# Designs tried in a protein design run: peptides against a protein of PDB entry 3V4L. Part 41

Target 1, 386 residues: chain A of PDB entry 3V4L
Amino acid sequence: GQPLAKDKVALLIGNMSYWEHPKLKAPLVDVYELTNLLRQLDFKVVSLLDLTEYEMCNAVDEFLLLLDKGVYGLLYYAGHGYENFGNSFMVPVDAPNPYRSENCLCVQNILKLMQEKETGLNVFLLDMCRKRNDYDDTIPILDALKVTANIVFGYATCQGAEAFEIQHSGLANGIFMKFLKDRLLEDKKITVLLDEVAEDMGKCHLTKGRQALEIRSSLSEKRALTDPVQGAPCSAEALVRNLQWAKAHELPESMCLKFQCGVHIQLGFAAEFSNVMIIYTSIVHKPPEIIMCDAYVTDFPLDLDIDPKHANKGTPEETGSYLVSKDLPKHCLYTRLSSLQKLKEHLIFTVCLSYQYSGLEDTVEEKQEVNVGKPLIAKLDMHRGL

## One batch from the design tools (peptide; made by RFdiffusion4, then SolubleMPNN)

Design b1_p11_1_s1 (from b1_p11_1, 5 letters changed)
Fold by OpenDDE base, seed 3:
Formats: sequence, structure tokens, C-alpha cells
Structure b1_p11_1_s1 (fold): chain B 386 residues (1-386), chain A 11 residues (1-11)
Amino acid sequence: as target 1 above (386 residues)
Amino acid sequence: MTELVSYAAEV
């Protein structure tokens, strides 16, 4: 019979905004596109951008809480990385230059923890470099992995080689994701699917002789990403997992704010990623006596590092939100909250209405404080675990 | 021009 997954869970991490390393661009697009594809495959997807070491550890811990016997686990990473002695290290955005294994997440340690969960399938898709880090002489003493015969690694490149993105005038995928996305929905054994991706990537003239996909597999069964999820959650653990994932993806409800001047504002929320939310404000009613009015959001929690210069933009694209702009209402002011994983408290902020009456030169301001609770990933208390 | 950017930190 076709294999059944007890559930399917994916953690996708895209690191771009490095502090001490070259900034990347493709992980934004790659994580977004892969999220949408994996959702079509009935994966519970947590998608995270620009994580520190601590935040990456917490994201992995939360991912491991979603894993159980017969669950399919997929970890995707796009960013800087290295490989020493057959161990793959994902580089957080706060990693020093040079970085070491102590500043990075070892994929083989994550695999060990996934094997303890008795997962049905473990897939690692590593869109990172595999060059040796000559500044890290640490030989990880890893305990022997269990023989679970359910492991698949798709490395974007060969051992000792580089992975690349294509930088154009617009958004583009990394080389690996460019080819992976075209096949990911195919009902094929995951190793066969990745082999076809390797053949397609091998036709890319830009990366020929510079990047090639490597597949490592112990997968003894015909398992596919298309394998159906076993029906309604029968266990208490499955219910808890479903609730935990749903909680991490709950947006605040849209609000209608009414100001004393008679202006009505719609305050709306959209998810770009599990840790990235767009706030938008629109004037839905204006008295005729008010000639101009704008609704600004301000006074965000300091933990979010919101630069006011990047808030309240006339387009989603001016906030750096290029992917969800088609799904957003038009003619709003937009603010992108890109670091929801840093939020310790409730998201409280001020909506400031600035307006002018006909025949008055002076602008008037009215303010309302808004509490939207913990949005998206901020509901997972990622900060409590360490 | 199409530029390939490496995911290696040292380029």
C-alpha cells in the first residue's frame, strides 16, 4: 500500500541579513515558495527568516516538539553554511567573522534528536555552502546515529563546493530552489525526485562545474512528500501538535478603529512568514469636513527593532514585502514586522490618526493604543525554552 | 548582468 505519514511537519529557515557576513537575497523567495508548495502537500510549515543562534536553537526545539512516531519531518535551510568532517553547520545571522561550530547549528545533532522521535521520514534540504571552515578545528564527537533507514539529505552542492543564488534586478531563487520547486509536487520517492532535480540543475550553464546537487539517503522505503497524512488525529499528542502549529499561525483579527473626529480606520494583518507580519491601515470612512487624514502605526515594542523610517509605507514593496503584495488590500499604509520571534510580550502599538479640517492650517492628531496579543510565531514562547 | 552570489561567507 502507499505509505501513510502520521503527520507532516516542516521547518524552513532562510538567513539573509547577516551582521558580519555578505547579505543574501534568494532565501526570502526560496522559503516563501517552498512554504506554499509544502502546504499544498499537507505539511504543517513553520517559515522563519533571519534568525540568531538562540532563535535558531529555539526554532529547532519547537520543530522537534511537533515530531513524533511516524511523522514526516522536513528541515530546509537557506543561508551561509559550512561542512567540516562530514558535519553540516547552519550559520545564524549573528555569527561572528570568522564563525565556529559553537556559533552554528549542527544538522547531524538535529538528525539525532529527530531519530529519538521515531519519525517516519527525515528530509534535510540544505541550500548552503559546504566548504570547509579553516577557522574551525573542532571535530564534533557525535554519538553513533541509529539505523532508522528513513533519512534523506538533499545538499544544494557537493562536499567542499559552494551554493549560489542568482542576483538579478528583481527577486530570484537560489539555484537549488529554482529546480526543486518545479518537481516538489511530483508523486515520486523523495530520492527519485531529488535525482531528477539534480539532472535539471546539471543543465544550468551558470553553475556547471561550480555547483551540483548531492543526495545522501538511507531511505529503504518508497516514501514521498506526497504521501497522505493519516486521517483525523487519533492521539492526544497529535491534537496538541495540531493546536501548537495552529497557534503559531494565528493572525490578529482585523479591527475597525473609530476616532472622535468620526474617521474610521481598518487595521489589518497579513502573514508573510511565521515571524513576518504586515500591518496595514486604511481609511474606510472620513467625514467631508476632513480634507486629509493618514493613519500611522507607531510605538512598537523595542524588541521588534522597528525603524520608523521603514514603517507606514504607501506600498508593501517599500517595506520590503514583495511576495504577499498581491494579497494585500490596496491604498493602505503598510508596516512590516520582520522579527516576531523577538516579541516577549503582547504586541501593543499606537495607531495615530493625523488629519486636517477644511479651512484650518493646523494638523490634528488622535491616538489609540491597540493590543493584538501575540501574533504568529510569538505565540510559541521560543524564549522560554533555554 | 547576471551575478552569482556564493553562500560562502569568505568570497
Scores: peptide ipSAE 0.408, ipTM 0.869, DockQ to the pose 0.764
Fold by OpenDDE base, seed 4:
Parts: sequence; C-alpha cells; structure tokens
Structure b1_p11_1_s1 (fold): chain B 386 residues (1-386), chain A 11 residues (1-11)
Amino acid sequence: as target 1 above (386 residues)
Amino acid sequence: MTELVSYAAEV
C-alpha cells in the first residue's frame, strides 16, 4: 500500500545574524520558501531564525515533543556548521570564535532522540559546511544508533567541503535550496528526489568542484514527503500535537484602537516566521480638525531587544521584512519583532498617537497600552527549563 | 558581482 505518515512535523532553523562569525543572508529566504513548500505537503512547520545555543536546544526539545510513532520528522538547518568524525554540528548565533562541540548542536544526538520516538521517517537537510573544525579535538562518544532504516541525510556539500550562498544585490537562495525547492513537491522516494537535486546542482557552474550534494540514507521503504497523513487525529497524542503546533502559530487578533481625539487606529499582526512577527498600524479614521497624525508602537519588553531605530518604518523592507511585504496592508507603520523566543511574559507595548490640530503648532500625544498575550512561538514557553 | 559566501566560519 502507499506509505502513510501518522503526522508530519518539520523544524526549520536559519542562523544568519552571528555574533562572532560572518553574517549570512540566504537562510532567511531558504527557511521561508521551505516553510511554504512543506506546508503544501501537510507538514506542521516550526520556522525559527537566529537562535542561540539555548534557544536551539529548546527548539529541538519542542520539536521532539511533536514526534511520535510513525510521525515524519524533518529537520532543516541553514547556517554555519562543521563535521568532525562524521558528526555534524550546527553552530548557534552566539557561538564563540573559535566554536567547539560544547557550543554547538550535534545532529546525530538529535537523530538518536528521534529514533527513541519511533518516527516513521527522519529527514535531515543540512545546508552547512562539513569542513573539519581543527579547534575542536572532542571525539564525541556517541551511542550506537538503532537500525531503524528510516533515515535520510541531505547534505548541501560533501564531507570536508564547504557549502555556499550566492550573495547578490537582492535576496537569493543558498545553492542547496535553489535546486531543492524546484523538486520538493514531487511524489518521489525522498532519496530519489535528493538524487535528482544532486544532478541539478551538479550543472551549476559556480559551485562545480566546490560544492556537491551528498545523500546518506538508510531507507528500506518508499517514503516520500508527499506521503499522506493518516486521517482525522484519532489519538490523544495526535490531538495534543495539533494543539501544540496551533498554539505556536496563533497570531494576535487585529484590533481597532480609539483615541480621545476621535482618531481610530487599526493594529494588525503578521507572522513572517514562528519567532518573527510584524506589527503594523494604520489610521482608519481621522477627524477633519486633525491635520497630521502618526501612530507609533513603543515600550516593548526589554527581553525582545527592539532597537527603536528599526521600529515604526514606512515599509516592511526597512524593518528587514522582505518576504511577507506583499501580504501586508499598505500605508502603515511597520515594526518587526525578530526574537519572539526571548519573550518570557505577555507582549505588552504602547501605541502612541502623535497628532496636530489645525491652527495649533504644538503636537499632542495620546497613549494606549496593548496586551496581546504570548504570540506565536512565545506560547511554547521555551524558557521553562531554567 | 556574484560572490560565493562560505558557510564555514573564517577561523
């Protein structure tokens, strides 16, 4: 019969804003495009940008809670990385220079934990370097993996080689995602799909002899990313998984704020990623006696590390939001919250209305506090392990 | 110019 997935869950991590390492750009685009493709494949996708070591550990733990017997698990990582002794290490954004294994997440440890969940399929898509880190002399004593015959690694590059992005004047995919995205929706065994991606990458003149896709698999069944999810969640575990995923993707409702001067503001929210939200404000009603009027958001929680210089922009792009800008309403002020995983409390902030009356030179301000609860990933309380 | 940026940290 056609293989069935009990459910399909993906964790996508894109690290680009490194503290002590070269900044990347492609992980933003790659995580976003892969999220949209995997959603079309009925995956429950958690998409996260710019995670610290602690935040990456918590994201993996939350991902493992979504895994169960017969569930398809997909981990995608784009960022800095290395491979020592056949162990792949994902580098968090806060990793020191030089980084070591104690500062990084070992993919084979994650695989071990996924095997304990009795998953139906384990897919790792690793868009990172596989060069040896000579500053890490740690030989990880990994326990022997179980023989589950349901494992696929798609490495963006060969052992000891580098993976690359193409930096142009605009946003572009990394080399791996550029070719993967064109085939990801094909109803093929995942190893066959990746082999075709490898052939397509092999035609790229820019990376020829520098980067080539490597497939490492132990996959005894014809499993595809297109495999249908088993029907209505009949188990308590499937219900819990659905609720947990839904909780991590719940946006605040749009609201209309009314000020004493008679100005009405629409406050809206959009998800860019599971940890990245855009807040937008628009003036929907203005009394004729008010000649100028602006609605700013301010007084965010300090744990979000929001620079006011990047808040209240006239375009989404000026906030660093290039991907969702088409889906946003026009003629707003935009603020990008890029670190919702840091939020410990409810998202409380101030909407400040600055306005001027006809015939008065002085600006008047009115303020309203807004509590939107815990948006998106902030509902998972990733920090509860402290 | 098309620049290839490595995912290897310059160590």
Scores: peptide ipSAE 0.398, ipTM 0.876, DockQ to the pose 0.859
Fold by OpenDDE base, seed 2:
Structure b1_p11_1_s1 (fold): chain B 386 residues (1-386), chain A 11 residues (1-11)
Amino acid sequence: as target 1 above (386 residues)
Amino acid sequence: MTELVSYAAEV
């Protein structure tokens, strides 16, 4: 019969905003496009941007909680990375310069933990460099992996080589994702699909002799990303997994705020990623005696590190949100919360209304505090280990 | 000009 997945779960990490290393751009687009494709393939997707070492460890731990016997697990990473002694290291945004294995996440350690879950398929898509880090002399003592005939690595580049993005005016994919996205929905064995992506990437004149896709596989079965999920969640564990994923993707409900002056504000929320949310405000009713009226959001939790200069913009693009702008209401003020993984408490903030009456020179202010609970990934207590 | 940016951190 056709292979069935018990469930399908993906963790996508895109690191761009490095503290001590060159900033990247493509991981934003790559994680977003891959999220949309994997959702069409019935994956439960957690998508995260710009994680510290601690936040990456917690994201992996939460991903491992979603894995169980016969579940398909997919890990995608885009960012800086290296390979020492056949071990792949993902570099967090807070990694020092130079970084070492102690500052990074070892992919083979994650694979070991996935094998303990008795997963049906383990797919790693590593859009990072595989060049040796000469500043890291650490030989990781890895425990022996179990012999599971269900592992696939798609490396964006070959051993000892670099992976690249094309920087131009505007949004662009990394080289690997540019070719992967065109084939990802094909009903093919995952190793056959990746081989076709390798052939397509091999035609790219810009990266010819600089980057080539490498496939490592133990996969003995004809498993595809298109394989259907087995039936209704019948087990208590499957119900818990579905509820945990749903909690991590629950947006606050849109609300209408009513001020004493008779102005009504619509407050809305949109997810760009599991840790990135757009807040938008619009004036939906204004009394005729009010000649000027502005609504803005302020007083965010300090853990979110919100610069007021980047809040309350007239366009989503001015906040750095280029991907979801088409799905947002027009004529709002927009604020992008890009670090929801840092939120330890409820998201409490102030909506401030500044207005002027006809015939009065003085501006009047009214404020309302809004508590929206823990949005998106902030419902996963990623901080329980401190 | 299209610039290729490496995912290798120059250390």
Scores: peptide ipSAE 0.400, ipTM 0.876, DockQ to the pose 0.854
Fold by OpenDDE base, seed 5:
Structure b1_p11_1_s1 (fold): chain B 386 residues (1-386), chain A 11 residues (1-11)
Amino acid sequence: as target 1 above (386 residues)
Amino acid sequence: MTELVSYAAEV
């Protein structure tokens, strides 16, 4: 019979905004496009941008809680990385220069923990360099991996080689994602799919002799990303997994705020990623005696590090939101919260209405505090450990 | 111009 997944769970991490290293661009697009493709494949996807070491550890721990016997687990990483002695290291955004193994996440340690869950398929898609880091002489003492089948590594490049993105004037994919995205929905054994991606990448004149996909597999079964999820969650563990995933993807409900002057504001929320939310405001009713009115959001929690200069923009693109802008309502003011993983408390902020009456020179202000609870990934309390 | 940017951190 066709193999069944007990469930399908993916963690996608895209690191771009490094503190001590060159900034990247493609991981934004790559994580977004891969998220949409994996959702079409019935994956439960957590998508995270720009994680610190601590935040990456917590994201992996939360991902591992979603894994169980016969579950398909997919980890995608796009960012800086290195490989020493066959150990792959993902570099967090807060990694020092030079970085070492103690500043980075070892993929083989994650694999060990996934093997303990008895997963039905483990897929690692590593869009990072595999060049040796000569500043890290540490040989990780990895405990012996269990002899398990159903492990697949898709490395964006060969051992000792570099992975690349194509930087243009616009948003573009990394080299690996550029070819992966065209085949990801195919009903093929995952190793066959990746082999076809390797052949397509091998035709790329830009990276020929510089980057080549490497497939490492112990997959002894015909497993595909298209494999159907086993029917309605009948186990307590499957219910818990579904609730945990739903919790990390719950947006605040849209609100209609009514001010004393009779102005009504619609406040809405959209997810760009599991840790990135757009807030938008619109004037939905204005009394005729009010000639001008503007509604802006302010007084965000300090943990979010929101620069007011980047808040309340006339377009989503002015906030740095280029991907979801087509799905947002028009004629709003937009604010992008890009670090929801940092939120320790409820998201409380102020909606300020500034308005002017006909025949009065002075502007009037009214304020309302809004509590929207913990949106998206902030519900997982990824900070519990300080 | 198309530029290839490496995911290797230049240290």
Scores: peptide ipSAE 0.406, ipTM 0.879, DockQ to the pose 0.864

Design b1_p11_1_s2 (from b1_p11_1, 5 letters changed)
Fold by OpenDDE base, seed 2:
Structure b1_p11_1_s2 (fold): chain B 386 residues (1-386), chain A 11 residues (1-11)
Amino acid sequence: as target 1 above (386 residues)
Amino acid sequence: MTELVSFTPEL
């Protein structure tokens, strides 16, 4: 019969905004497009941008809690990275210069923990460089991996080589994602799908002799990303997993705020990623005696590090949100919260209405505090060291 | 020319 997955879970990490290293651009588009494709494949997807070492560790721990016997696990990483002694290291955004293994996440350690969960399939898609880091002489003493015939690595590049993005005047994919996205929905064994992606990359004149996809697999079964999920979630563990994922993806409900002057504001929320939310405000009713009226959001929690200069923009694009702008309502003010994984408490902020009456020169202000609880990934309490 | 930017910092 066709193989069945007990469930399908993916963690996607895109690191771009490095503190001590060159900034990247492709991971934004790559994580977003891969999220949408994996959702069409019935994956439960957690998508995270710009994680610190601590935040990456917690994201991996939360991902491992979603894994169980016969579950398909997929880890995608796009960002800086290196390979020492056959161990792959993902570099967090807060990594020092130079970084070492103690500042980075070892993929083979994550694989060990996934094997302890008795997963049905383990897929690693590593869109990072595989050059040796000469500043790290640490030989990781890895425990012997179990012999499981269910592991697939898709490396964006060969050992000792670089992965690249294409600089265009606009948003562009990394080279690996550019070819992967065209094949990812095909009903093929995952190793056959990745081999076709490798052939497509090999035709690209830009990457010839610079980047080539490497496939490392122990996969003995005909497993595909298209494999259907087994039945209704009837186990207590499947219900817990579904509830945990749903919590990490719950947006605040849209609100209609009423001010004393008779102005009504619509407050709405959109997810760009599991840790990135757009807030938008629009004036939906204005009394005729009010000639000018502006509604803006302010007083965000300090943990979110919101620069007021980047808040309350006339377009989503002015906030740095280029991907979801088509799905947002027009004629709003937009604010992008890009670090929801830093939110320890409820998201409380102020909606401020500034307005002027006909025949009065003085501007009047009214304020309402809004509590939206913990949105998206902030519900997982990624700050609690277990 | 389309410039390729490496996902490695120059270490």
Scores: peptide ipSAE 0.201, ipTM 0.790, DockQ to the pose 0.736
Fold by OpenDDE base, seed 3:
Structure b1_p11_1_s2 (fold): chain B 386 residues (1-386), chain A 11 residues (1-11)
Amino acid sequence: as target 1 above (386 residues)
Amino acid sequence: MTELVSFTPEL
C-alpha cells in the first residue's frame, strides 16, 4: 500500500545575522520558501531565523516533542556550519570566533534523539558548508546509531566543500534551495527526488566544481514527502502534538483601537516566520477636524531588541520584510519583531497616536497600552531554563 | 557579475 505518515513535522532554522561571522542572506528566502512548500505537503512547520545556541537547543527539544512513532521528521538548516570526523555542526548566531563543537549543535546527536522517538522517516537537509574546522579538534564519541533504515541526509555540498548563496541586488536562494524548491512537491521517493535535484544542480554553471549535492541514505522503504498523513488524530499524543504546533502559530487577533479624539486605529499582526511577526497600524477612521495623524508602536519589551529606527516604517520592505509584503494591507505603518523566541513575558507595547487639528500648530498625542499575550513561538517558552 | 558567497567565513 502507499506509505502513511502518522504525522509530518519540520523544523527549519535559518541563521544569517551572525555576531562574529559574515552575515548571510539566502537563509531568509530559503526558510520561507521551504516553509510554504512543506505546508503544501501537510507538514507542521516551525520556521525560525537567527537563533543563539540556547535557542537552537530549545527549538530542537520542542521539535523532538512533536515527534513520535511513525511521524516524519524533517530538519532543515541554512547557515554557517562545519563537518569534523563525519559529524555535522550547525553554527548558532552567537557562536564565537573561532567556534567549537561546544558552541554548536551536532546533527548526529539530533538524529540519535529522533531514533529514540521511533520516527517513520528522518530527513536532514543541511544547507551549510562541510569544511573541517581546524580550531576544533574534538572527536565526538557518539553511541552507535540504531539501524532504523529510515534516514536521509541531503547535504547542500560534498564533504570538505562549501555551500554557496548567490549575491544579487535582490533576494536570492542558496544554490541548494534554488533547485530543491522546484522538485520538492514531486511524488517521488525522497532519495530519488534528491538525486534529481543533484542532477539539476550539477548543470548549474555557477557551482560547477565548487558545490555538489551529497545524498546519504539508509532509507529501505519508498517514503516520500508527499506521503499522506494518517487520518484524524486518534491518540492523546497526536492531540498534544497538534496543540503544541498550533500554539506556536497563533497570531494575536486584530484590534480596533479607539482614541479620545475619535480616531480609530486598526492594529494587525502577520507571521513571516514562527519567530518573526509584523505589526501594522492603519487609520481606519479620522474625524474631519484632524488634518494629520499617525499611529506609532513603541515601548516594546527589552527582550525583543527593537530598534525604534526600524519600527513604524511606511513599507514592510523598510522593516526588512520582503516576503510577506504582498499579503499585508497597504498604507500602514509596519514594525517587524524578528526575535519572538526571546520574549519571556506577554507582548505589551504602546500605540501612540500623534495628530494635529486643523488650525492648531501643536501636535497632540494619545497613548494606549496593548497586551497581545505571547505571539507565535513565544508561547512555547523557548527560554525555559534561563 | 553574480558572486557566490560561501556559507563559511574564510578562516
Scores: peptide ipSAE 0.245, ipTM 0.806, DockQ to the pose 0.742
Fold by OpenDDE base, seed 4:
Order: C-alpha cells, then sequence, then structure tokens
Structure b1_p11_1_s2 (fold): chain B 386 residues (1-386), chain A 11 residues (1-11)
C-alpha cells in the first residue's frame, strides 16, 4: 500500500543576519517558498529566521516535541555552515569568528534525537557550505546512529564544496531551492525527487564545477513528501502536537481602536514567519474637523530589539517585508517584528494617534496601550529551559 | 552580472 505518515512536521531555519560573518539574502526567500510548498503537502511548518545558538537549540527541542512514532520530520537549514569529519554544523547568527563546533548545532546529533522518536521519515535539507573548518579540530565522538532505514540528506553541495546564492538586484533563491521548489510537490520517492533536482541543478552553467547536490540516504521504503497523513488525530499525542503547532501559529485578532477625538484605527497582524510578524495600522474613520492624523506604534518590549527607524513605514518593503506585502492592506503604517522568539512576556505596545484640528496649528496626541498576548512562536515559551 | 555568493564566510 502507499505509506502513510502519522503526521508531517517541518522545521525551517534561515540564518542571514550574522553578527561576525557575511550577511546572506537567499535564506529569506528559500524558507518562505519552502514553507508554502510544505504547507501544500500538509506539513506542520515552523519557519524561523535569524536564530542565535540558544534560539536554534530551543527551536530544535520544540521540533523534537512535535515528533513521534511514524511522524515525518523534515529539517531545512539555509545559512553558513561547515562539515568536519562527516558531521554537518549549522552556524547560528551570533557565532563568533572563527566559530567552532561548541558554537554550532550538529545535524547528526539532531538525527540521533529524531531516531529516538521512532519517526517514519527523517529528511534533512542542508543549504549550507560543506567546507572543513580548519579552526575546529574537535572530533565529535558521536554515538553510533541506529539503523532506522528512514533517513535522507539532501546537501545543497558536495563534501568540501560551497553552496551559493545568486545575488541579483532583487530577491532570489539559493541555487538548491531554485531547483528544489520546481519538483517538491511531485509524488515521487524523496530520493528520486532529489536525484531529479540534482540533474536539473547539474544543467546550471553558473554552478557547473562549483556546486552539486549530494544525496545521502538509507531509505528502504518508497516514502514521499506527498504521502498522506493518517486520518483524524486519534491519539492524545497527535492532539497535543496539533494544538502545540496551532498555538505557535495563532495571530492576534484585528482590533478597531476608538480615540476620544472620534478617530477610529484598524490594527492588524500578519505572519511572515513563525517568529516574524507585521503590525499594520490604518485610519478607518476621521471626523471632518480633524485635517491630519497619523497612527503609529511604539513602546515595544525591549526584548524585541525594535529599531524605531524601521517602524511605522509607509510600505511593508521599507520594514524589510518583501514576501507578504501583496497580502497586506494598502495605505497603512507597517512595523516588522522579526524576533518574536525573544518575547518572554505578553506583547504590549502603544498605539499613538497624532492629529490636528482644522484651524489649530498645535498637534494633539492620544495613546492607547494594546495587549495582544503571545503571538506566533512566542507562545512556545522557547526561553523556558526544558 | 549574476554574482554567486558563498554560504561560507571568507575566513
Amino acid sequence: as target 1 above (386 residues)
Amino acid sequence: MTELVSFTPEL
């Protein structure tokens, strides 16, 4: 019969905004496009950008809590990385220069933990370099992996080689995602799908002799990303997993704020990623006596590190939100919260209305505090150590 | 020109 997944869960990490290393661009687009494709494949997707070492560890731990017997687990990573002694290391955004294994997440350690969950399929898609880090002579003594025959690695490049992004005047995919996205929805054994992606990438003149897809697998069954999820969640664990995922993807409800002057503001929320939310404000009613009014958001929790220079923009793109701008209301002020994983408390902020009356030169201000609870990934309390 | 940027820092 066709294999069934008990459930399908994906963690996607895109690291771009490195502190001590060159900034990347492709991971933004690659995580977003892959999220949308995996959602069409009935994956529960957690998508995270720009994680520190601590935040990456917590994201992996939360991902492992979503895994269980017969669940399909997919980990995608796009960012800086290296490979020492056949161990793949994902580099967090706060990694020092030079980084070492102690500053990085070992993919084979994650695989070990996934094997303890008795998963139905383990897929790793690693869009990172596989050069040796000569500053890290640590030989990780990894315990022997179990022979589970359900493992697939898609490496964006071969051992000792680099993975590349295409820098154009706009947003572009990494080389791997550029070819992967065209085939990801195909009802094929995952190793066959990746082999076809390797052939397509091999035709690319830009990467010829520089980057080639490597597939490492021990997959004894014909498993595909298209494999249907086993019907209604009948186990307590499946219900808990569904609730935990839903909790991590719950947006605040849109609000209509009414000010004393009679101005009404619509406050809305959109998810770009599991840790990235856009807040938008619009004037929905203005008394005729008020000639000008602006509604801006301020007084964010310090843990979010919101730069006021990037808040309250006239376009989503001016906030760094290029992917969801088409789905947002027009003629708003936009603010991008890119670090919701840092939020320990409720998201409380101020909506400030600045306005002028007809025939008065003086600007008047009214303020309302808004509590939206814990949006998106902030509900997982990733900062509470397990 | 299409520039390829590596996912490695130049160390």
Scores: peptide ipSAE 0.200, ipTM 0.790, DockQ to the pose 0.781
Fold by OpenDDE base, seed 5:
Structure b1_p11_1_s2 (fold): chain B 386 residues (1-386), chain A 11 residues (1-11)
Amino acid sequence: as target 1 above (386 residues)
Amino acid sequence: MTELVSFTPEL
């Protein structure tokens, strides 16, 4: 019979806004496009941008809680990275210059923990460099791995080589994602699918002799990303997994705010990623005696590190939101919250209405506090313990 | 010319 997944879970991490290292661009687009494709494959996807070491550790721990016997697990990483002694290290955005293994996440440690879960399939997609870091002489003492026959690595590049993005004025994929996205929905064994991606990359004149996909697999079974999820989860474990995933993807409901002057504001929310939310405001009713009227959001929690210069923009693109702008209402003011993982408390903020009456020179302000609870990934409380 | 940028920081 066709193999069945007990469930399908993916963690996608894209690091681009490094503190002490060159900024990247491709991880933004690559995580977004891969998220949409994996959702079409019935994956429960957590998508995270710009994580610190501590935030990456917590994201991996929460992902491991969703894994169980016969579950398909997929980890994707796009960002800076290195490989020492056959160990792959993902570099967090807060990593020092130079970084060492103690500042980074070892993929083989994550693999060990995934093997303890008896998963049906483990897929690692590593869109990072595999050059040696000469500043790190640490040999990781990896505990003995279990002998398992259900692991697949897709490395964007060969051992000792670099992965690349295309530097353009606009948004572009990394080289790996550019070819992976065209094949990902095919009903093929995952190793056969990745071999076809490797052949397509090998035809690319830009990366010929500079980057080539490497596939490492123990997969003895015919398993595909298209394999159906086992019908209605009758197990308590499957219910817990579904609830935990749903909790991390719950948006606040749209609100209609009514001010004393008779102005009505629509307040709406959209997810760009599991840790990135767009707030949008629009004036839906204005009395005729009010000649000018603007509504803006302010007084955000300090943990979110929101620069007011990037809030209340006339377009989603002016906030740095280029991917979901087509799906947003037009003629709003937009604010992008890019660090929802940092939120310790409820998301409380102020909607301020500034307006002027016909025949009065003075501007009037009305304020309304809004509490939307913990949106998206903020419900997981990833910072519990600091 | 499409420039390729490496995911390795120049250390």
Scores: peptide ipSAE 0.219, ipTM 0.795, DockQ to the pose 0.771

